# Designs tried in a protein design run: peptides against a protein of PDB entry 7AE7. Part 287

Target 1, 321 residues: chain A of PDB entry 7AE7
Amino acid sequence: KVYKDLREFLEVLEQEGQLIRVKEEVNPEPDIAAAGRAAANLGKNQPAVFFEKIKGYKYSVVTNVHGSWQNHALMLGLDKNTSTKDQFYELNRRWDKFPVPPNVVKREAAPCKENVIDKDINLFEILPLYRINEQDGGFYISKASVVTADPEYPDDFNKLNVGTYRIQVKDRDRVGIQALAMHDIAVQLEKAEAENKPLPIAITIGNNPLVTFMASTPVGYNQNEYEFVGALQDGVPMDIVKSDLYDHLYVPAGSEVVLEGHIIPRVRTVEGPFGEFPGSYSGARLQCEVKIDRITHRTNPIFENLYLGIPWTEIDYLMAL

## One batch from the design tools (peptide; made by RFdiffusion4, then SolubleMPNN)

Design b2_p29_2_s3 (from b2_p29_2, 13 letters changed)
Fold by OpenDDE base, seed 4:
Structure b2_p29_2_s3 (fold): chain B 321 residues (1-321), chain A 29 residues (1-29)
Amino acid sequence: as target 1 above (321 residues)
Amino acid sequence: EEEKLKKEIEKIEEENKKRVAEAEEAFLK
C-alpha cells in the first residue's frame, strides 16, 4: 500500500491496532508526554497516539507515528508482523529504484492548500504546541520535513533538500532552526549568507510517513529525497506541489501544515535547551531564525510531533534503518 | 469558547517567551 498523506497512514495504523485514539480533552503538559510513555509501556508494539482534543487549542496532535517496527512495516506497505530483517531487505530492494520522480500536482489538487494564512500569523492558532520535555527551553516542532534549495542552483531539483531539523518556536511568526554544518541546509544557508540574502524555506508538518522517514535519512547533496520516497513506494511517485511563495520550492501535496518563510541572514538567536533523550539535554546554542511569511494548511490540521519515550524514542526508530 | 481559547493561547505564548528569555539568560552566563 502507498499513502498519499499522514491521514491515510493513521487510518491504516488504527485498522491494524497500531494507533490509540485519545478522545477526552487532555492538557498539553504533562498529559501528551504521559500518554506517550504509557503507550510505550505496552511493549515492543508501540502504537501511535492520537490526541483529538487538547486544552487551549483547536486542533489535534499525533505522536509516535514511527515508534515501532510494526509501524515501520506498515509505512512500507508490508504486513505489520514483517521481520526487521525482511523490512531491511525490502527497503534496500526499493532503494535501488532511485530515482522515481514525483508528480507535480496543481495547487487546487493539493490538500495542504485548503486554507491560507498570510496576515496576523500565529503558530499557536494552528499548532497545539507543548513541551516535549519538562525542561525544554520552549515549544518544539520536532518532526517537520524542511524544504530548502541551493540558492546558486534554485532550479536544480536534485539539490532540493528535504531534511529534519530541530525547530523551536520563538514567537507567533518566528522559529529557531538548528542547521548544523553536517546538514545540507547549512551548505545552502552559507551560500545565502555570503550574499547577505534570506534563504527561502518551507517547513512541512504532518506528511506521508515515507517523506518524514527520508527527511531523517542522509542522502547525497545532489539527490532529492522525494525521488527516494517514490523508490520506497516501490516505484509509485509521490505527489508534490509548488510552494505559494517560491517557484523553486516544492512541498508534499498532502502536508497537514506548511510554514513558508525565510531564514534571516546573519542572525543568530538562542535556541534550546532541548531534551533529545530522557534526562539528556542539548544545551542552548546560537541558531538560525526563520520568519514565517505564509501558512497553508489542511482543514483541522493534525500536528505530528516527535515522541520522546522509554526505552526507545521515535528518533531511534527513524535513525535505526 | 473562542475567547477562552484565545486567552489560553496568549498564556502559552507568554510562557514560551519567558522560557526563551530564561534560556537566553542561561546561555549568556
Scores: peptide ipSAE 0.027, ipTM 0.566, DockQ to the pose 0.848
Fold by OpenDDE base, seed 2:
Structure b2_p29_2_s3 (fold): chain B 321 residues (1-321), chain A 29 residues (1-29)
Amino acid sequence: as target 1 above (321 residues)
Amino acid sequence: EEEKLKKEIEKIEEENKKRVAEAEEAFLK
């Protein structure tokens, strides 16, 4: 089984009993985090949790999409009861198929292009933002696949980076991004900042689960994460589409939300604190700032966000392979 | 420097709280 988007994966999760649908209206805080923690207590087979209605917001939230070995097996198109050993074997077998180049689809064929916002941008109108932890310094987008290119080689598709970074909402049209020196985005940003130029960026939310997986998996600087997604789809190419603002940035065709913008050169603002683990906070630091210039989104976009449960976080499953 | 960071965090938290309230007013009919 190959998935075109998050929605096809959520359908399979629901069919397999690996998704709980909360139909009642919930408060953003503390109910989303509380319901997530409650779902984690259901045992080893932690389901995704889909919140249909959030008070004060128009759209839905889904959490814990990758939060179990069953969900991970289903992501690979395997039986949900496939052992971790067999999942690892299959992952390695498919990894050797790299590279599998993606298909570039036309703009009119990409679901992420159904709606456009290019003025009066307000992230709170599109994303049901909430504090994941009570002590968080703000709202986080913690499971986005962030697309950047090498500003010296913008047309080199092998240097196109798709990564997962901690993103704090700073304003209606601004986010802070944690670009650590060990991340490929930091190399690209350094090149842009050396010339005092903005770094083009696309922050993609609610993707094909293998895109999210690969964005969280370290690869070589000259390796494209989309070509690994095709490998992990057992040789079936994924679909990408050109960004609206930048000819050299490509986003997943099926993304629920795409935030297009730029990292502001040589600007650093306070970001954090964030509770990356239960009871552990990454301290506040000066981090990069992104200006959002354009949003594209599917009709009724689903906000996929990270689940931070006890005893196992969703990060533990994303990094365990 | 740490006190400056704490004050900036508090400001961000207050601003975020206002934005949530504005969102509630916009979507709660």
Scores: peptide ipSAE 0.023, ipTM 0.605, DockQ to the pose 0.054
Fold by OpenDDE base, seed 5:
Structure b2_p29_2_s3 (fold): chain B 321 residues (1-321), chain A 29 residues (1-29)
Amino acid sequence: as target 1 above (321 residues)
Amino acid sequence: EEEKLKKEIEKIEEENKKRVAEAEEAFLK
């Protein structure tokens, strides 16, 4: 099984009993985090949790999409009871199919382009933002696949980076991004900042689960994560579409939300604290700031966000494979 | 210098919290 988008994956999770729907209206805090923890405590087969109605917001949230070995098996299109060993074997087998180039689809064929916001941008109108942990310094977007390019080689598709970074909401149209020196985005940002230029960025939310997986998986600087997604789809190309603002940035065609903008050169603002693990907080630090200039989104966009639970977080599963 | 940096970080953190709160409040209106 190959998935075009998050929605097709959520349908399979639900069919396989690996998704719980919360149909009652919940408060964004603390109910989302509390319900996620409660669902995680139901056993070893931790389901995704889909919140249909959130007080004060128009749209839905889904958490714990990658939060179990069953969900990982299903992500690979395997039986949900596939052993971890067999999942690793299959992952490695498919990895050898790299590269599988993506299909570039037309703008009109991309679901992420259904709606456009180019003025009066307010992230709260599009994303049901909440604190993942009570002591978080703000609202986090924790499962975004962030697209950037090498500003020296913008037309080199192999240098197009799709990565996962910690993103804190700072204003209606601004986010902080944690770009550490070990990340490919930091190399690209350094080149842009050397010339005092903005770095073009597309922050994509609610993707095909293999996109999210690959964005969280370290690859070579000259390797494109989308070409690995095609490999992990057993040779089926994924669909990408050109960003609206930038000719050289491509986003997943099926993204629920795409935040297009730029990293402001040589600006650093306070980001954090964030509870990366229950009871473990990373301190506040000076981090990069992104201005959001355009949003594209699917109708009734689903906000996929990270689940942080005990004993295992969703990050633990994303990094374990 | 480290104390100055801490104070600056604290100030900016408070300003960021205020901006986020203002954004949230504006959405709820």
Scores: peptide ipSAE 0.018, ipTM 0.501, DockQ to the pose 0.033
Fold by OpenDDE base, seed 3:
Structure b2_p29_2_s3 (fold): chain B 321 residues (1-321), chain A 29 residues (1-29)
Amino acid sequence: as target 1 above (321 residues)
Amino acid sequence: EEEKLKKEIEKIEEENKKRVAEAEEAFLK
């Protein structure tokens, strides 16, 4: 099975008993994190947790989408009881199908374009933000697929990067982003900052689960993550759409939310701390800052965010394959 | 109901700003 978007995957997770739906209104803190931890304690089958109603917010949150081997099997369109060994075998078999170029769909065919916000941007109106850990220095968007390009080769699709980065909300229309030197985004940012130019960026939230998986998987600088998604879909192309602000940036057609903007050149602001691992906080540090200039989103967007549980986090599953 | 929602969002924004400021102070020490 191939999924067009997060919603199709969540439907399958629910059908397979791998999603818990919380229908009662919850507080963003501590209830989301507490319910996530409680779900992790339900044993070997850690389900996704879907919160329909969050106090103070209009929209829903889903966590732990990739938080089990069963969810990973289903992501690959396999039986939920497929062994980790067989999942790995199938992943490798499909990996060899690279490249599978994506389909570029028209704007009117892309669900992520259903709604537009281009003035008075407020991230808190569109995303039910909460602290993942009690001692976090702010609210994090921790499961976004971030799209950037090489500013010297903006039209080279092979240099289009889709990555996962730590993103802290700094203001209504600004986020801090951790661009480490080992990430392709850091190479692209260095080129932009050398000329004192903004780096165009699209932060995409609530994607096809294979997009999120590939955004968390290191690939070569001249390899496109979307072409790997097509490979992992056993040769079925994924659907992408041109960003609204930039001709050279493409986003998943089915994204729940797309934050379009730019990394401000040569600006560094304090970001953190964040509890990356249970009992371990990364300290506050100087990080890049993104200005959000435009938002596109699906009607009733779902905020997919990272689950942090003990002893196994969702990150552990994303990195284990 | 919309007014209650707005007030709760504002409270969350203020809490976020406070946490960021605490992190800034911690980094500068």
Scores: peptide ipSAE 0.023, ipTM 0.554, DockQ to the pose 0.846

Design b2_p29_3_s1 (from b2_p29_3, 19 letters changed)
Fold by OpenDDE base, seed 1:
Structure b2_p29_3_s1 (fold): chain B 321 residues (1-321), chain A 29 residues (1-29)
Amino acid sequence: as target 1 above (321 residues)
Amino acid sequence: SLEEEIEKIEEENKKRVAAAEAAFAAAQA
C-alpha cells in the first residue's frame, strides 16, 4: 500500500488499532505530552495519538505517527505484525530501486494549496503549538520536512534537500532553525551567506510518512529524498508540487501545512533549549532565523509533531531504519 | 566571559519565549 498523504496513513493506523483518537478538548500543555507518554506506556504497540480539539486552537495535532515498529510496518504498506527483520529486508530491497523520480503535479491538483495566507502571518492560527518538554525554551516544530536547494545550482533537482531540523517558533512569522554543519542545509546556507543572500526555504508539515522518514534519513548531497520515497514506495512515484514563492523548490503535494520563506542571511538568534531526550536538553544556541513569507495549507490542517517519551522516542524509530 | 554570554542567551531566550506566548495569547482572542 502507498500513501499519498498523512491522512491516508492515519486512516490506516486507525483501522489497524494503531491510532488513539482523543475527542475531548485538551489543554496544549501538559495534556498533549502527557497523553503521548501514556500512549508510550502501552508497550510495544505504541499508537499514534490524534487530538481533535485543543483549547485555544482551531486545528488538530497528531503525535507518535512513527512511534512503533507496527507503525513502521504499516508505513511500508506491510502487515503491522511484520518482523523488524523483514521490514529491514524490504527496506533494503526497495532502496535498490533508487532513483524513482517524483511526479510534478499542477498547483490546482495539490491539496497543500487549498488555502493561502500571504499577509498577517500568524503561525499560532495554523499550528496548535505547545511545549513538547516542560523545560523547552519555546514551541517546536519537530517533524517538518524542510526543503532547500543549492543556491549555486537551483535547477539541479539532485541537490534539492529535504531534511528534518529542530525548529523553534520565535514569533508569529519567524522560526529558528538548527542548521548544523553536518546537514546539507548548512552547506547551502553557507553558499547563500557568502553572497549575503537569503536562502529560500519551504518547511512542510504533515506529510506522507515516507517523506518524513526520508527527511530524517541521511542521503548524499547529490541525492534527492523524493526519489528515495519513490523507491521505498516500491517504485511508485510520490507527488510533488512547486512552492508558490520559488520555482526551484518542490514540496509534497499532500502536505498539511507549507511554510514558505527564507533564512535571513548572516543573522543568528537565540534558540533552545530543547529536550531532545528525556532528561537531556540541547542547550540554547545562536541559530539561523527564518522569516515566513507565505503559508499554504489543507483545509483543517493536521499538525504532525514529534513525540518524545521513554523508553523509545519517535526519533529512535525514525533513525533505527 | 562564558558566563556573561550564557546569561545573555538566557535573557534573550526569556524575551523570545514571552513574545511567542504573547503571540499565542493573541491568536486565541
Scores: peptide ipSAE 0.013, ipTM 0.435, DockQ to the pose 0.071
Fold by OpenDDE base, seed 5:
Parts: C-alpha cells; sequence; structure tokens
Structure b2_p29_3_s1 (fold): chain B 321 residues (1-321), chain A 29 residues (1-29)
C-alpha cells in the first residue's frame, strides 16, 4: 500500500488499532505531553495519538506517528505484525530501486495549496504550538521536512535536499534552525552566506510518512530524498509541487502546512535548551534565523509533532535504520 | 561574560536583520 499524504496513513493506523483519538478538549500544556506519556506506557504497540481539540487553537495535533515497529511496518504497506527482520529485508530490497523520480503535479492539484497566507503571518494561528517538555526554552517544530537547494546549482534536482532539523519558534514569522556542519543544508547555507545572500527554504509539516522517514535518513549530497521515497514505495512515484516563492524548490503535494521563506545571511541567534531526553537538555547554541514569507496549508491542517518519551523515542525509530 | 557576548550578538543581529530586510525590500521594488 502507498500513501499520498499523512491523512491516508492516519486512517490506516486507526483501522489497525494503532491510533488513539482524543476527542475531549485538551490544554496544550501539560495535557498533550501527559497523554503522549500515557500512550507510551501501553507497551510494545505504541499508538499514534490524535488530539482533535486544543484549547486556544483552531487545529489538531498528532504525535507518535512513527513511534512503533507496527507503525513502521504499516508505513511500508506491510502487515503490522511483520517482524523487524522482515521489515529490514524489505527496506533493503526497495532501496535498490533508487532512483524513482517523483511526479510534479500542477498547483491546483496539490492539497498543500488549498489556503495561502502571504500577509500578517502568525505561526500561532496555523500551528497549535506547545512545549514538549515544561523546561523547554520555547516552542519547537520537531518533525518538519525542510527543503533547500544548492544556490550554485539551483536547477540540479539531485542537489535538492530534504532534511529534518530542530526548529524553534522565535516570533510570529521567525524560526531558529539548527544547521550543523554535517548537514547538507550547511553546505548550501555556506555558499549563500559567502555572497551575503538569503538561502531559500521551505519547511514542510505533516507529510507522507516515508517523506518524514527519508528526511531523517542520511543520504548523499547528490541524492534526492524524493527519489528514495519512490523506491521505498516499491517503485510508485511520490507527488511533489513547485513552491510558490521559488521555481527551484519542490514540496510534497500532500503537506499539511508549508512555511516558505529564507535563511537570513550571517545572522545567528541563541536558542533555548531543547529536551532531547527527559531530564537532559542541549546547551544554548547559535542557530540560523529563518524569516517566513508565505504559508500554504490544507484546510484544517494537522500539526504532526515529535513525541519524546522513555525509553524509546520516536527519533530512535526514525534513526535506527 | 556569556551575557555580554549574547548582548553583543543580539546587537549585531539587529543590524544585520535590518540590512537584510532593507535589501530584500529594495530587491522587490
Amino acid sequence: as target 1 above (321 residues)
Amino acid sequence: SLEEEIEKIEEENKKRVAAAEAAFAAAQA
């Protein structure tokens, strides 16, 4: 089975008993984190948790989408009880199908283009932001697939990078992003900053689960993550669409929210502590600053965010491959 | 101190942000 978007995957998770739906209104803090911890205590079959109503916000949150081997099997379109060994075998078999080029769809065919915000941008109106841990220095977007291109080779599709980075909300229209030297985005940013130019960026939220998986999987600088998504879909291309601001950036057609903007050249801000593990925080680091210039989103967008629980985090399932 | 270094970075950032915003506005005009 292949999924076009997050919604098709959530439907399958619910049918397979791998999604808990919370219908009661919750407070963003502490109820989301508390419910996530309670779901993690259900043992080996950790379900996704979908919060339909959040006090003070218009839209929903889903967490722990990749938080179990059952969810991982379903992501691959396998039986939820498929062994870890057989999942790895199938991943390796499909990996050899690279490259599978994506389909470029028209703007009018892309669900991520249903709504546009191009003025008076306020991230708090579109995303139900909450602290994952009470000691977090701010609100984080922890499960975004970030799209950037090589500014020297903007038309080289093989150099289009889709990665997962730590993103902190700094203002209504600004986010901090951690671009480490080991990340492909750092190479692209260095080239832009050498010329004192902004780096174009699209931060995509709520994707096809294989996009989120591949954005968290290291690949070569000249390998496109979307072509691996097609390989992992057993040779079925994924759908992408051109960004609104940049001709050379492509985003998943089914994204729930797309934040389009630019990294401000040579600006570095101090980020607050991030709760990587319960009771352990990264020290304050200098991060890049992104200006959000345009938002596109699906009607009633779902904010997919990372679950940080003990002992296995959702990150462990995304990185263990 | 770390606080003085942060303050200096914030002041430099304010100048760079203002310059970038002005350059971006000028490029769109």
Scores: peptide ipSAE 0.066, ipTM 0.633, DockQ to the pose 0.027
Fold by OpenDDE base, seed 3:
Structure b2_p29_3_s1 (fold): chain B 321 residues (1-321), chain A 29 residues (1-29)
Amino acid sequence: as target 1 above (321 residues)
Amino acid sequence: SLEEEIEKIEEENKKRVAAAEAAFAAAQA
């Protein structure tokens, strides 16, 4: 089974008993985190948690989408009871199908283009932001697939990077991004900053679960994550669409929200702290700042965000394969 | 209202960011 978007995957999770739907209005804090912890306490078969109504916001949140081996099996289109060993075997078998080039769809065919905001940008109107951990220094977007390109080779599709980075909301139209030197985005940013130029960026939220998986999986600098998604879909290409602001950036056609903008060159602002794990905080640091210039989104966008709970985090599962 | 709740959330976020900035500045001193 192949999923076009997050919604198709959430439907399958719900059918398989791997999604809890919270229909009652919740407070962003502490209810989202509390419900996530409660779901984690249900045992090894941890469901996703979908919050339909959040006080102070228009749209929904889903957490813990990748939070179990059952969810990972389903992500691969396997039986939910597929062993971790068999999942790994199948993952490796499919990995050998790389590259599977994506389909570039027209703008009109891309669900992520249903709505556009190009002025008076306010992230809080689109994303039900909440503090993931009690001691977080702000609101985080922790499960985005961030698209950047090599500024020296913008037309080289193999250098298009899709990665997961810690993103702190700094203002209505600004986010801090943690670009570590070991990440491909840091290489691309260094090139842009050498010329004192902005680095074009698209921060995509609520994706096909294999996009999120690949964005969290290190690949070669000259390897495109979308071509691995096609491989992991057992040879079925994924659908991508050109970004609105940049001809060289492509985003998943089915993204719930796309934040298009640029990393401001040679600007560093305080970011953090963030609790990457319960009781473990990465300290405050000077990090890059992104200006958001345009938003595209699906109607009634779902904010997919990371669950950070005890005893297991989604990071534990995303890094285990 | 929804707008008032959003504004409150934004203000709370700004306070948290400011606290983090202050903590960072203190750690760099």
Scores: peptide ipSAE 0.017, ipTM 0.480, DockQ to the pose 0.857
Fold by OpenDDE base, seed 4:
Structure b2_p29_3_s1 (fold): chain B 321 residues (1-321), chain A 29 residues (1-29)
Amino acid sequence: as target 1 above (321 residues)
Amino acid sequence: SLEEEIEKIEEENKKRVAAAEAAFAAAQA
């Protein structure tokens, strides 16, 4: 099975008994995190948790999408009871199919383009933001697939980077992003900042689960994550669409939300703290700042966010494969 | 209202960010 978007995957998770739907209105805090912890306590078969109604927000949240070996098996289009060994075997077999170039679809065919916000940007109107941990220094977007290009080679598709970075909401239209020196985005940012230019960026939320997986998987600087997604889809290309602001940035056609903007050159602002691990907080640090200039989103967008819970966090599964 | 709840959430986030900024500035001093 290949998934075009998050919604197709959530449908399969629900059919397979790997999704809990919370239909009653919840508070952003502490209910989302509490329900996630409760779901984790159901045993080894940790389901995704879909919150239909969040007090103070219009749209829904889903968490723990990658939060179990069953969910990972289903992500690969395998039987949910496929052993971890067989999942790794299949992953490696498909990896050898790289590269599988994506299909570029027309704007009108891309679900992520259903709605546009190009003025009065307010992230809180689109994303049901909540504090994952009690001591977090803000609201985090933790499962975004962030798209950037090499500013020296913007048309080189092989240098198009799709990565996962810690993103803290700083204001209605600004986010902090952790771009560590070891990340491909940091190389691209360094080039932009050398010329005191903004780095174009698209922060994509609620993707095909293999996009999210590949965005969290280190690849070579000259390797495109979308071409690996096609490989992991057993040779079926994924669908991408051109960003609205930038000709050289392509986003998943099925993204729930796309935040288009730029990293502000040579600006650093405080980001954190964030509880990346249970009982462990990263300190506050100076990080890059992104200005959001345009949002495109699906009608009734689903905010996919990371679940952090014991014994295994969702990030552990994302990095384990 | 939804708007009031959004505003409250935004204000809370801004306060947390400001607190983190102050803490970081104090640690650098």
Scores: peptide ipSAE 0.016, ipTM 0.473, DockQ to the pose 0.821

